# Ledger of designs, part 175: peptides against a protein of PDB entry 5FRP

Target 1, 225 residues: chain A of PDB entry 5FRP
Amino acid sequence: VEWTESIPQIIATREDISKELNQALAKTFIDSDPRVRRTSVMIFNKVPVTEIWKNITNKAIYTSLLHLAREKHKEVRELCINTMAKFYSNSLNEIERTYQNKEIWEIIDTIPSTLYNLYYINDLNINEQVDSVIFEYLLPFEPDNDKRVHRLLTVLSHFDKKAFTSFFAFNARQIKISFAISKYIDFSKFLNNQESMSSSQGPIVMNKYNQTLQWLASGLSDSTK

## One batch from the design tools (peptide; made by RFdiffusion4, then SolubleMPNN)

Design b2_p27_6_s3 (from b2_p27_6, 17 letters changed)
Fold by OpenDDE base, seed 4:
Order: structure tokens, then sequence, then C-alpha cells
Structure b2_p27_6_s3 (fold): chain B 225 residues (1-225), chain A 27 residues (1-27)
């Protein structure tokens, strides 16, 4: 019975510790020393995404992380850009959207826009890095068409106007090509596997294609509503 | 070619999405 009475105190203590930790972390992200900021960013790289979401509850930390994407210190900026992109991808893959984490998700969902807005800086090095992280983490290659489309829709659904513009300028063509190639490969495989040139399977592939397009169209319409 | 057709369709779809987004923002 005595240990049960201690549980609330322990929980309270943990909560207090968590709060203090979050407060301390929030300060480190805005520290004047770039080494401190770098170390702070590295937390997001070293700690599993699930643990980050569990233990870092101060939204200011996430906001500060995103802000570092425009950091003057090159090393910190580059690290931050990679980190936030990876964190976004990992979050999409591993973290469920709940009422409790809604506020954090609202921030995390801005990562794509944050990254795409970096194109407006018109820095070659930044552009190259943004390109890299987009295709590595935001819009990675996905052989499953439905998953690929879903990811694309997810990313696009939170774009601001500037992000859309930059997407169409820098990435849309590549994405289109990727989709087309994927479908072409699927179609080619289908044709190669059907020994019997029976005209009956052509319509099936086209139907699947149309279904995918319809799904894409519907998903995009829902996200804009 | 099939690829060209697919690319065209995808382009049209993306353009449609963009247009819809713009309409919603003006609303």
Amino acid sequence: as target 1 above (225 residues)
Amino acid sequence: SLLEKLLKELKELLEKILEEDEKLKKE
C-alpha cells in the first residue's frame, strides 16, 4: 500500500522533471553558441522519434528547430535541414495522429513548407540540400503507388502558396516522371507476363490506373476542403 | 507513347489540384 501512495509522487516528479527538461531544451535551441544549437538539433537525430514525441512536449522546441533551417551558421543550418526532414518522415511513418499530439503535429506538418520556402533564399548550396532531403525524406521513392500518392498528398496538403510555387518549379516535374515511370513499368510487367495477347487485360490495367487517378483527385480535394 | 499520356494526365491532375487550392484560398 505504501508503494502505491508513492506512485503519484513519482509521476508528479517525472512530470516536473520533464517540464524542466523541456524548458532547458527550449533554451538550448536559441543559445548564442552555435555548438549548443548544434547539440540540441542532434537530439532529434540520436533519440528515436517515438521518444522525442513522448518526452518533448514543449511546442516551442519544435518551432525553434524549424527556425534553425534559416540559421546563419552553415553547419547548424545544414544539420537542421537534414534533421527536420528526417524527423518529418519518421513521424509520418511511426507517430499516430491523436488529440493529445495535435498541437505538435500542427508544427511538424509545416516542415514541408518550411523546407520548400528555403528555395526563395536563392542559395545554391541550400537548394541542393533541399532537393536532397525532399527526395530522401519528404517524397521518397515508394514502389507502392497508393503509398506514394498518399505521401505526396500529405505533403502537399499543408503547403502554403510559396511552397506550392517552389514545388512546381523544382520538384513537380520529377515527381510526375517518377509516377509515370512507375506506371509504365507496371504496365510493361503486365504485358510481359501475359503470354496471351488477349485484349482483355489491357482494360484492367487502365482501370487500375484510372482508379489511382481518381483516388489522387479525391484525396487532394478532401485535403483542400 | 503511354508515358507521354500518363505524364499529361498527371500534369492535368496536379494543375487541377493547384487550381482548387487557389479557389479555396480566395474563398
Scores: peptide ipSAE 0.005, ipTM 0.252, DockQ to the pose 0.096; fails the geometry check
Fold by OpenDDE base, seed 1:
Structure b2_p27_6_s3 (fold): chain B 225 residues (1-225), chain A 27 residues (1-27)
Amino acid sequence: as target 1 above (225 residues)
Amino acid sequence: SLLEKLLKELKELLEKILEEDEKLKKE
């Protein structure tokens, strides 16, 4: 435990984290002591995302992190779920995709599916936590429609079949309706500010309006099913 | 599956909306 607690400082200060250190860290994620596992997860919260990506190169660590989402120890599991969701969001925002980090990204890109698959456990507390982290980290409120759409597409791009099912069951309706309403508001504002629809923007806005209606209709239909 | 088809349609729709928004920003 004491050794593991020192890891955040080591990662933050050292650029030459050895293979041996990564191997040792990997072992802490599967340690029999939940305190050790907890401390290991906390590394991802205490160390900047850029430093994590730079210094933690052992794929097994990331795989083990994701596995802890199904940990029996409640505190460790809850911490892990929050941590991986946050880490995913921060990674999307701050880490570029390169050839060198491709293998790690392949793992990180499964975080959304990993989280959505937790709905199949059919535990109310887990479901509530998953809902929370989805709207806090995976699909956060974003007033910019373009950014919101882009994030949504990114999250959905790596879904497995089960995750898709869960998404439709738990989130798709809310997301569709919310997004469509936002576009409707934008359209309404545009109409209020424009004296004429004869401009080149007129047809474009009308198209957006039609799309908004389609989104609303789809969202409402899903809610009735 | 039906769900997969719907999801595909959703993605396509989102992409179209995004593209249109980008066009509006350029005008």
Scores: peptide ipSAE 0.000, ipTM 0.304, DockQ to the pose 0.038; fails the geometry check
Fold by OpenDDE base, seed 5:
Structure b2_p27_6_s3 (fold): chain B 225 residues (1-225), chain A 27 residues (1-27)
Amino acid sequence: as target 1 above (225 residues)
Amino acid sequence: SLLEKLLKELKELLEKILEEDEKLKKE
């Protein structure tokens, strides 16, 4: 436990022991002592996201983090759920997608699905927590329309089937998103086709795009849309 | 579902965009 508690400082100051640290940290996430696991999760809260991505390169650690969302120990589970949601959001905001971090991103991109899948546990407390982190971290309020749309699309783009089902179960209005997404895709395709940009359809597509953007920007909670 | 199909397509498009951006950075 004491060793694990020192990890945030170590990550910040010692780049040379990254391999050993990663190996040790991987073990702590699966430690039999819930206090150790808790402390391990806290690393993701205490260390800046940029430093985490830089120094934690063992994909197993990230996988283990996600697994703790289903931890039997309530405190660890709750912490994990909050942590992974926050970490996801911070990563989206601060970490660029590169070839080098692709494998980690593949794991991180499953966080939304991981969270939505928790609804299937049918636990009221878990459901409430998931709701909370969704609105706080996954789909936070964003005044910038473009950013809001991009965030939404990013979250949805990595959903598994179960996550989709859960998503729609909790917000029937979200079914309308399919139409918006369709329009967005059409627009994207249009932009990729230079020939289409010069066509008479250009303004029409742009108009549809803007309408779609406006719809998406109003948020999922807007009952009027 | 239609939504799943669309999202898959969207994902693919986004991935392509990201790849292109990465290429531009290397260039």
Scores: peptide ipSAE 0.000, ipTM 0.251, DockQ to the pose 0.034
Fold by OpenDDE base, seed 2:
Structure b2_p27_6_s3 (fold): chain B 225 residues (1-225), chain A 27 residues (1-27)
Amino acid sequence: as target 1 above (225 residues)
Amino acid sequence: SLLEKLLKELKELLEKILEEDEKLKKE
């Protein structure tokens, strides 16, 4: 436990972590002591994402992190779920996809599926946590439409069949409403700008506005059933 | 317009998602 607690500082201070250190760290993620496993997960919270990607090169560490989402120890599991979701989001925002990190990305890209598959455990506490991390980290509110759509597509692009099923069951409706509201706001802004412009496109814009309203209304009505 | 394109793309994506959901419910 004590040496594991020092790892964040070591990673932060050293530009290159040895293969041996990576191997040692990999063992801590599967340690029989939940305190050791917890401390290992905390490394991903305490160390900047860029430093993690740079220094942690053993793929077994990442796979072990994902496995801890189904950990029997509640505290470790809860921490892991939050950590992996946040790490995924930070990685998408800050880490470029390269040939060198392709193998790690292949693992990280499974985080959304890993999280959505937790719904099949049928535990209310887990479900609530998954809901929370989805809207906080996986599919956060993004005012930029392109970025928001791109994030959604990214998250969905690596879904397995089970993850898709869970997504539709638990989140699709909420996401639909969120998108509708966002589009409504954007459209309202557009209309306000166009009304100031004497452009012949008024009727087309109004038609689209009405379609958006209808979509919002239908989404809201479905939420009440 | 760029906005129209974005709205169209989003709509198509949502429709695809909904269609997939319906298929899964029928399976």
Scores: peptide ipSAE 0.006, ipTM 0.256, DockQ to the pose 0.145; fails the geometry check

Design b2_p27_7_s1
Fold by OpenDDE base, seed 4:
Structure b2_p27_7_s1 (fold): chain B 225 residues (1-225), chain A 27 residues (1-27)
Amino acid sequence: as target 1 above (225 residues)
Amino acid sequence: EEIEKLEKELKELEKEEKELLEEFKKL
């Protein structure tokens, strides 16, 4: 009898501890020390997604995580971008949509839009990172057509107008890059053939090869910046 | 302004893709 009477108090105490922990954690995301912010972001990388969703119930934590994608501190920003993209993918794969977690999902569902909106910063390092996390986490290669389409529709379903515009620009760029790479390969094969190189077409193909390389190189971030 | 920039970039990309494809067809 006495043990049963203590259970509600234990549950209430655990809920209170959880609330206090969530409030304390929320403050660490806005800490003036970038090392504290970094450590807070790393929680989302170190703790299983299921445990994050279970224990982190304060919306402000998720909102603050998303805001760090525009952080001035490079290391914190870069970590945040990778973390939020990975967390989004893991959440889609492992977390069911329930009534209880609806409000957190409303925030998490904005991650794709948040990431695609980073292209408007017009920073080459950010652009490369966003490109990377799109292919790794948002829109990973999926051989199953239905799963691939479903993932795509999920990602797009919460886009703002700016994110859609960035999405179309991204895809157009990828098609162009793919085409240029294909041509690079074709020209390289042609130039590696001695008979082809000695032909009247040799100089023409060499010029196109160089133009293709120059174009591909122009899209790369300067590793020195 | 930023949307117009991205739309311009998209149009430029489409134009360059078309030009590259046409140059290859002439080969």
Scores: peptide ipSAE 0.018, ipTM 0.444, DockQ to the pose 0.070; fails the geometry check
Fold by OpenDDE base, seed 2:
Structure b2_p27_7_s1 (fold): chain B 225 residues (1-225), chain A 27 residues (1-27)
Amino acid sequence: as target 1 above (225 residues)
Amino acid sequence: EEIEKLEKELKELEKEEKELLEEFKKL
């Protein structure tokens, strides 16, 4: 009898501790020190996705994580972009959609739109990172056609108008890059042949090769900046 | 001197991160 009467008080105390910890954690995402913000983002990398969904119930934490994608501090921003993309992918694979977690899913489902909206910043380092996380986490290689289509539809289902426009621009760019690489290879093979280089087409192909190389290089970030 | 300061700050951050992760595992 006495043990049964203590259970509600223990549960209430545990909920209070969980609530206090969630409130404390929510403050760390908006801390003025970038080191504190970095440490807070790292929780999503070090704790299993199932434990995150179980223990982090404060919506403000997830919303704040998404806002850090536009952080001024480069290291925190870069970590946040990788973290949210990975967390999105892991959540899709491991977390069931329930009535209880619906409100958190409404936030998490905006991660693809948040990432595709980063292309409007027009920063080469951000663009390269977003390209990387799209292929690694958002739309990874999947041999099963039904799974690929389902993932694609899931990613697109919560896009805003800007994210949709960025998605089409991204795909068009990937096709152009693929074509440019193919032409670069063809021109390289042509220029490696001495007979072809001595032909009337040699100077024309050399010019096209240089233009193709310059175009490909213009899409790369400077690792020194 | 500057390297030693950065190494100390890194160790303090690693400690804070570990403490925070241990609190989350207790929930």
Scores: peptide ipSAE 0.020, ipTM 0.381, DockQ to the pose 0.011
Fold by OpenDDE base, seed 1:
Structure b2_p27_7_s1 (fold): chain B 225 residues (1-225), chain A 27 residues (1-27)
Amino acid sequence: as target 1 above (225 residues)
Amino acid sequence: EEIEKLEKELKELEKEEKELLEEFKKL
């Protein structure tokens, strides 16, 4: 009897502790120290997605996580972009949509749009990172056609107009890169043939080869910066 | 000196992260 009477008080105390913890955690995402912000983002990497959804109920934390994608501090920004993309993918795979978690899902469903909107910053390092997380987490390789289409429709269902524009631009860029790589290979094969290199076409192909290399290199970030 | 200070602050943040992770497991 006494144990059963203590259960409501224990539940109430746990809810209060959970609320205080959520309020404290929400403050760390907006801390002036980038190390504090980094540590807060790392929680989403170290805790299982199911435990995050269970214990982090303050929507302001999820909103603040998404804002860190535009952080001035490079390391925090890069960590945040990887973290939110992975968290989105894991949430789609492991978390059911319920009435209770609806408000959190409304935020999480904006992660793809948030990521595709980063292309408008026009930073090569950000672009490369967004490209990487798209292939790894948002739109991973899926051999099942129905699952692949369903994932694609889920990702696109909450896009704003800018995200759609970025999505189409991304796909067009990938096709262009693939074509350029194919041409690079063809030109390389031609130039490796001595008879072809000595022909009247040799100088023309060499020029096209150099143009192709320059175009491919212009899309790469400076690894020294 | 500045590196040693940063290393101490990093260890404190790693401790706080571990404490937060332990609290999340208890909820």
Scores: peptide ipSAE 0.021, ipTM 0.387, DockQ to the pose 0.011; fails the geometry check
Fold by OpenDDE base, seed 3:
Structure b2_p27_7_s1 (fold): chain B 225 residues (1-225), chain A 27 residues (1-27)
Amino acid sequence: as target 1 above (225 residues)
Amino acid sequence: EEIEKLEKELKELEKEEKELLEEFKKL
């Protein structure tokens, strides 16, 4: 009997501690020190997704995580972009949609749109990172057609107009990159053949090869910046 | 000297993060 009467107080105390912890954690995402913001983002990487959804109930934390995608501090921004993309993917795989978690899902479902909207910043480093997390976490390779289509529809279902536009632009760019790589391979094979190089087409193909390389390189960020 | 200070600060942040993570797992 006495043990049963203590359970509601323990649950209430745990809920209060959870609320205080959530309030404290929410403040760390907006801290002036980028190290504190970094540590806060790392919680989403180190804690299992199921435990995050169970224990982090303050919506402001999830909203703040998404805002850090536009952070001025490069390291925090880069960490945040990777973290939110991974967290989105893990949430889709491991978290059921319930009435209780609906409000958090409404935020998490905006992650794809948030990421695709980063292309409008027109920063090469951001673009490369967004490209990377799309292939790794948002739209990973899936050999099952039904699963692939379902994932695609899920990702697109909460897009704003800008995200749709950037999605189409991204896909068009990927097709162009693929074509350029194919041409690079063809030109490389041609130039590796001595008979072909001595032909009247040799100089023409060399020029096209150099143009293709320059175009491919222009899409890469300077790793030194 | 600055590197040693940064390593110490990083180690303290990793400890605090681990403590927070353990508290979250107990809830």
Scores: peptide ipSAE 0.019, ipTM 0.369, DockQ to the pose 0.011

Design b2_p27_7_s3
Fold by OpenDDE base, seed 4:
Structure b2_p27_7_s3 (fold): chain B 225 residues (1-225), chain A 27 residues (1-27)
Amino acid sequence: as target 1 above (225 residues)
Amino acid sequence: EELEKELKELEELKEEEEKEKEEFEKL
């Protein structure tokens, strides 16, 4: 009898501790010290996704994580962008959609929109990072057509209007980059042939090669910044 | 846009050169 009466109190105490821990953790994401914010983001990288979903139940933590993608502190922002993209991908692969986690999924499903909306900041460093995490985590290469289409539909299903516009602009840019790389390869092959370089076309192809390189380089962030 | 135009013009020139080579090999 006494043991059975203690179980509800133990459960209630654990829930209270879990709630207090979640409330304390939520405050660390908005701490004035960027080192505290960084450490908080790192929890999502260090703890398995299944344990995060089980133990972090406060919506404010997930919302705060997404807000850090627009943070002024470069290191925390960059860490957050990588972390949230990876966390999204891991969640899609490992976490089932249930009634109990529905409200967290409603936030996590906005990660793709959050990332694609970063292109509107018009920062080359942010753009490069968002490009990277799209290919690594959001829309990774998948040889299975059905899995690839399913992932694409999942990513797009929660897009806002701005994210859709950004998505189309991104894809158009990728086609242009792919074309430029193909021509860079063709020009490089031509210029590596001594007979071709000695032809009347040699100077013309050299000029086009340089223009192609300049165009490709103009889309890259300055590594010195 | 200018780069895409120049790259397209180069592809057309390569296709013309390949046709001229195929015609020359048939002679």
Scores: peptide ipSAE 0.013, ipTM 0.436, DockQ to the pose 0.023
Fold by OpenDDE base, seed 2:
Structure b2_p27_7_s3 (fold): chain B 225 residues (1-225), chain A 27 residues (1-27)
Amino acid sequence: as target 1 above (225 residues)
Amino acid sequence: EELEKELKELEELKEEEEKEKEEFEKL
């Protein structure tokens, strides 16, 4: 009888400790010190995704993680963008959708929209980072067509209107980049041929080659900034 | 858009040069 009465208290105490820990952790994501915010984001990188889902039950933590994508502190922002994209991918691969975790999934499913909405900031460094995490984590190379389509549909299914617009703009930009790279290769081949370079077209192709390079470079951030 | 037009014009010029080269090789 006494042992059975102690079990509910132990469970309640464990839940209370878990709740207190989650509340304490939630405060660290909104701390005024960028180092504290950085350390908090790093938890999602250091702890396996399965353990995060098990132990971090406070929705405010996940919401706060997503908000750090627009952080003023560059390092924290960059870390957050990579972290949330990776966490999204790992969650899709390793975490089942259950009734108990539904409310956390509702937040995690907004990660793609959160990332695609960063293109509206019109910052080249942010754009490049978002491009990178899209190819690495959101829409990775998948040789299985069914898995690839399923991942794409999963990513798109929770898009807001702005994210859809950014998605279409992104794809249109990728087509343009691919075309420009193709032409860069063609011009390079032409200019490497001595006969072609000595032709009347040589100066024209050289000019177009330079324009293509300038266009490609204009889409890249300065690594020094 | 301007770059795509210029790049298309270059593709057309390259096709014309290939045709001229094929015509020259047939002579």
Scores: peptide ipSAE 0.013, ipTM 0.437, DockQ to the pose 0.023
Fold by OpenDDE base, seed 3:
Structure b2_p27_7_s3 (fold): chain B 225 residues (1-225), chain A 27 residues (1-27)
Amino acid sequence: as target 1 above (225 residues)
Amino acid sequence: EELEKELKELEELKEEEEKEKEEFEKL
C-alpha cells in the first residue's frame, strides 16, 4: 500500500520512470489486497493524462486496469470504471496518436467496448454506473456537431459485435426512460387537476401513473445494496 | 442472451408505451 501510494508523486516529479518501476507497478494491479489494487487505479486519477502516457509504458498496466472493470470487489470495480472512462476521454482530448504510443492506443481504444460489454453482467449497479460514465466521459454533451460525430465514430470504431448490440440496447433504453419520464410528468399534471382527477379517466390515469413509477423504479439500483 | 432478452423486453415496453402515448394523446 504505502509503496503504491508514493507512485503518483514519483510519476508527477520524474520525467523518466524506470522499466523496473513499471514492472513493479504492473504487479500492484493484480495484488491480492483490494487496497493495493484501489491505490493502483488511483494513480490514473491523481496523475495528469500526459504524464501517465509518458511514464507508464508497460502495456500490462493498461490491460490490468481494464480487467479491473470486472473486479469482484465493488469499490475497486466502481473506481476502475470511472477511472478508465475518464482516462479514455482525457486521452482522446490530450494525447496525439504516434508510432511510439500505438500499442498503448490499441488497448485504450478498447475502453468503450470494455464498458459497453459490462451491460451483459446484468447488474443494476453496474448498468447505472456505465450509463453515467457514457454521458460523462464517452459521449459527453458536445454542441459542435462535427466534434460530436467524430467522438461517436471514434467510440464505435473499435466495438466488437457485443458492444454494438449493447450500444443499440442502451439507446433504446434511454428513449424509453425519456418517454416514461414524459408520461410521469403528464400523469402528474393530470392528477394534480381536481376536475381531471374526479373524471371517469381519473382512476385509469392513476393506474398508469403507478405503473410508470414502478417501471422507472425497477430500472434503478437499490442504493442500499 | 440476457441482453437480447432485455432488448426484446425493451421493444415490448416501447410498443406498450407507444400505445399508451396514443391513448394519452387522445385524452
Scores: peptide ipSAE 0.018, ipTM 0.535, DockQ to the pose 0.040; fails the geometry check
Fold by OpenDDE base, seed 5:
Structure b2_p27_7_s3 (fold): chain B 225 residues (1-225), chain A 27 residues (1-27)
Amino acid sequence: as target 1 above (225 residues)
Amino acid sequence: EELEKELKELEELKEEEEKEKEEFEKL
């Protein structure tokens, strides 16, 4: 733990992290103690992306980071999912593709596929988190159409077949959610009108309103568990 | 198909609500 906690400062202050330090850091990502693994993931949050790419040259570290997205330890998994999504976004924005960093980019380019493949776990908490990091980091709101399309194409260009299927399922779900929210609003407006509520349609709309609420609620994770 | 059916049902409900409002404004 303490050694791994010192790594962010070392990376921030030293231009050349030794091969030995990279090898030692790689071991911390597979440590039996979840606190060590957590601290290792936090390096990617505490150190500027440019310094990480400069100093962390062992591909096994990046591969190991991606594996933690499927970890059994909830806190480490959740941290890893957020961290890798953010790191991907920052890397796309700040890191040029060169011959020297090609092997690392080959791993980093699999982050979107890795994240979209988490939907196959069929866990509502994981699904919600993946939904969140997609909107925040992978496919953020971009008003420039060319930039938005370029980002989308970059994300999709390294998808496996499962990630593509998951991507289409995600988009279809978002459309359904948007529609259900629109219905909820319309039914709420109708039911808030006393005349409409007293009409023959009142009971019908009330039933549809309840069905819409149940559907929306079924897609939400229980934040209390 | 199910989504289109549900959209159509919503449009029909809006048209009914507009008719009821027009009838009330005439009273």
Scores: peptide ipSAE 0.008, ipTM 0.403, DockQ to the pose 0.022

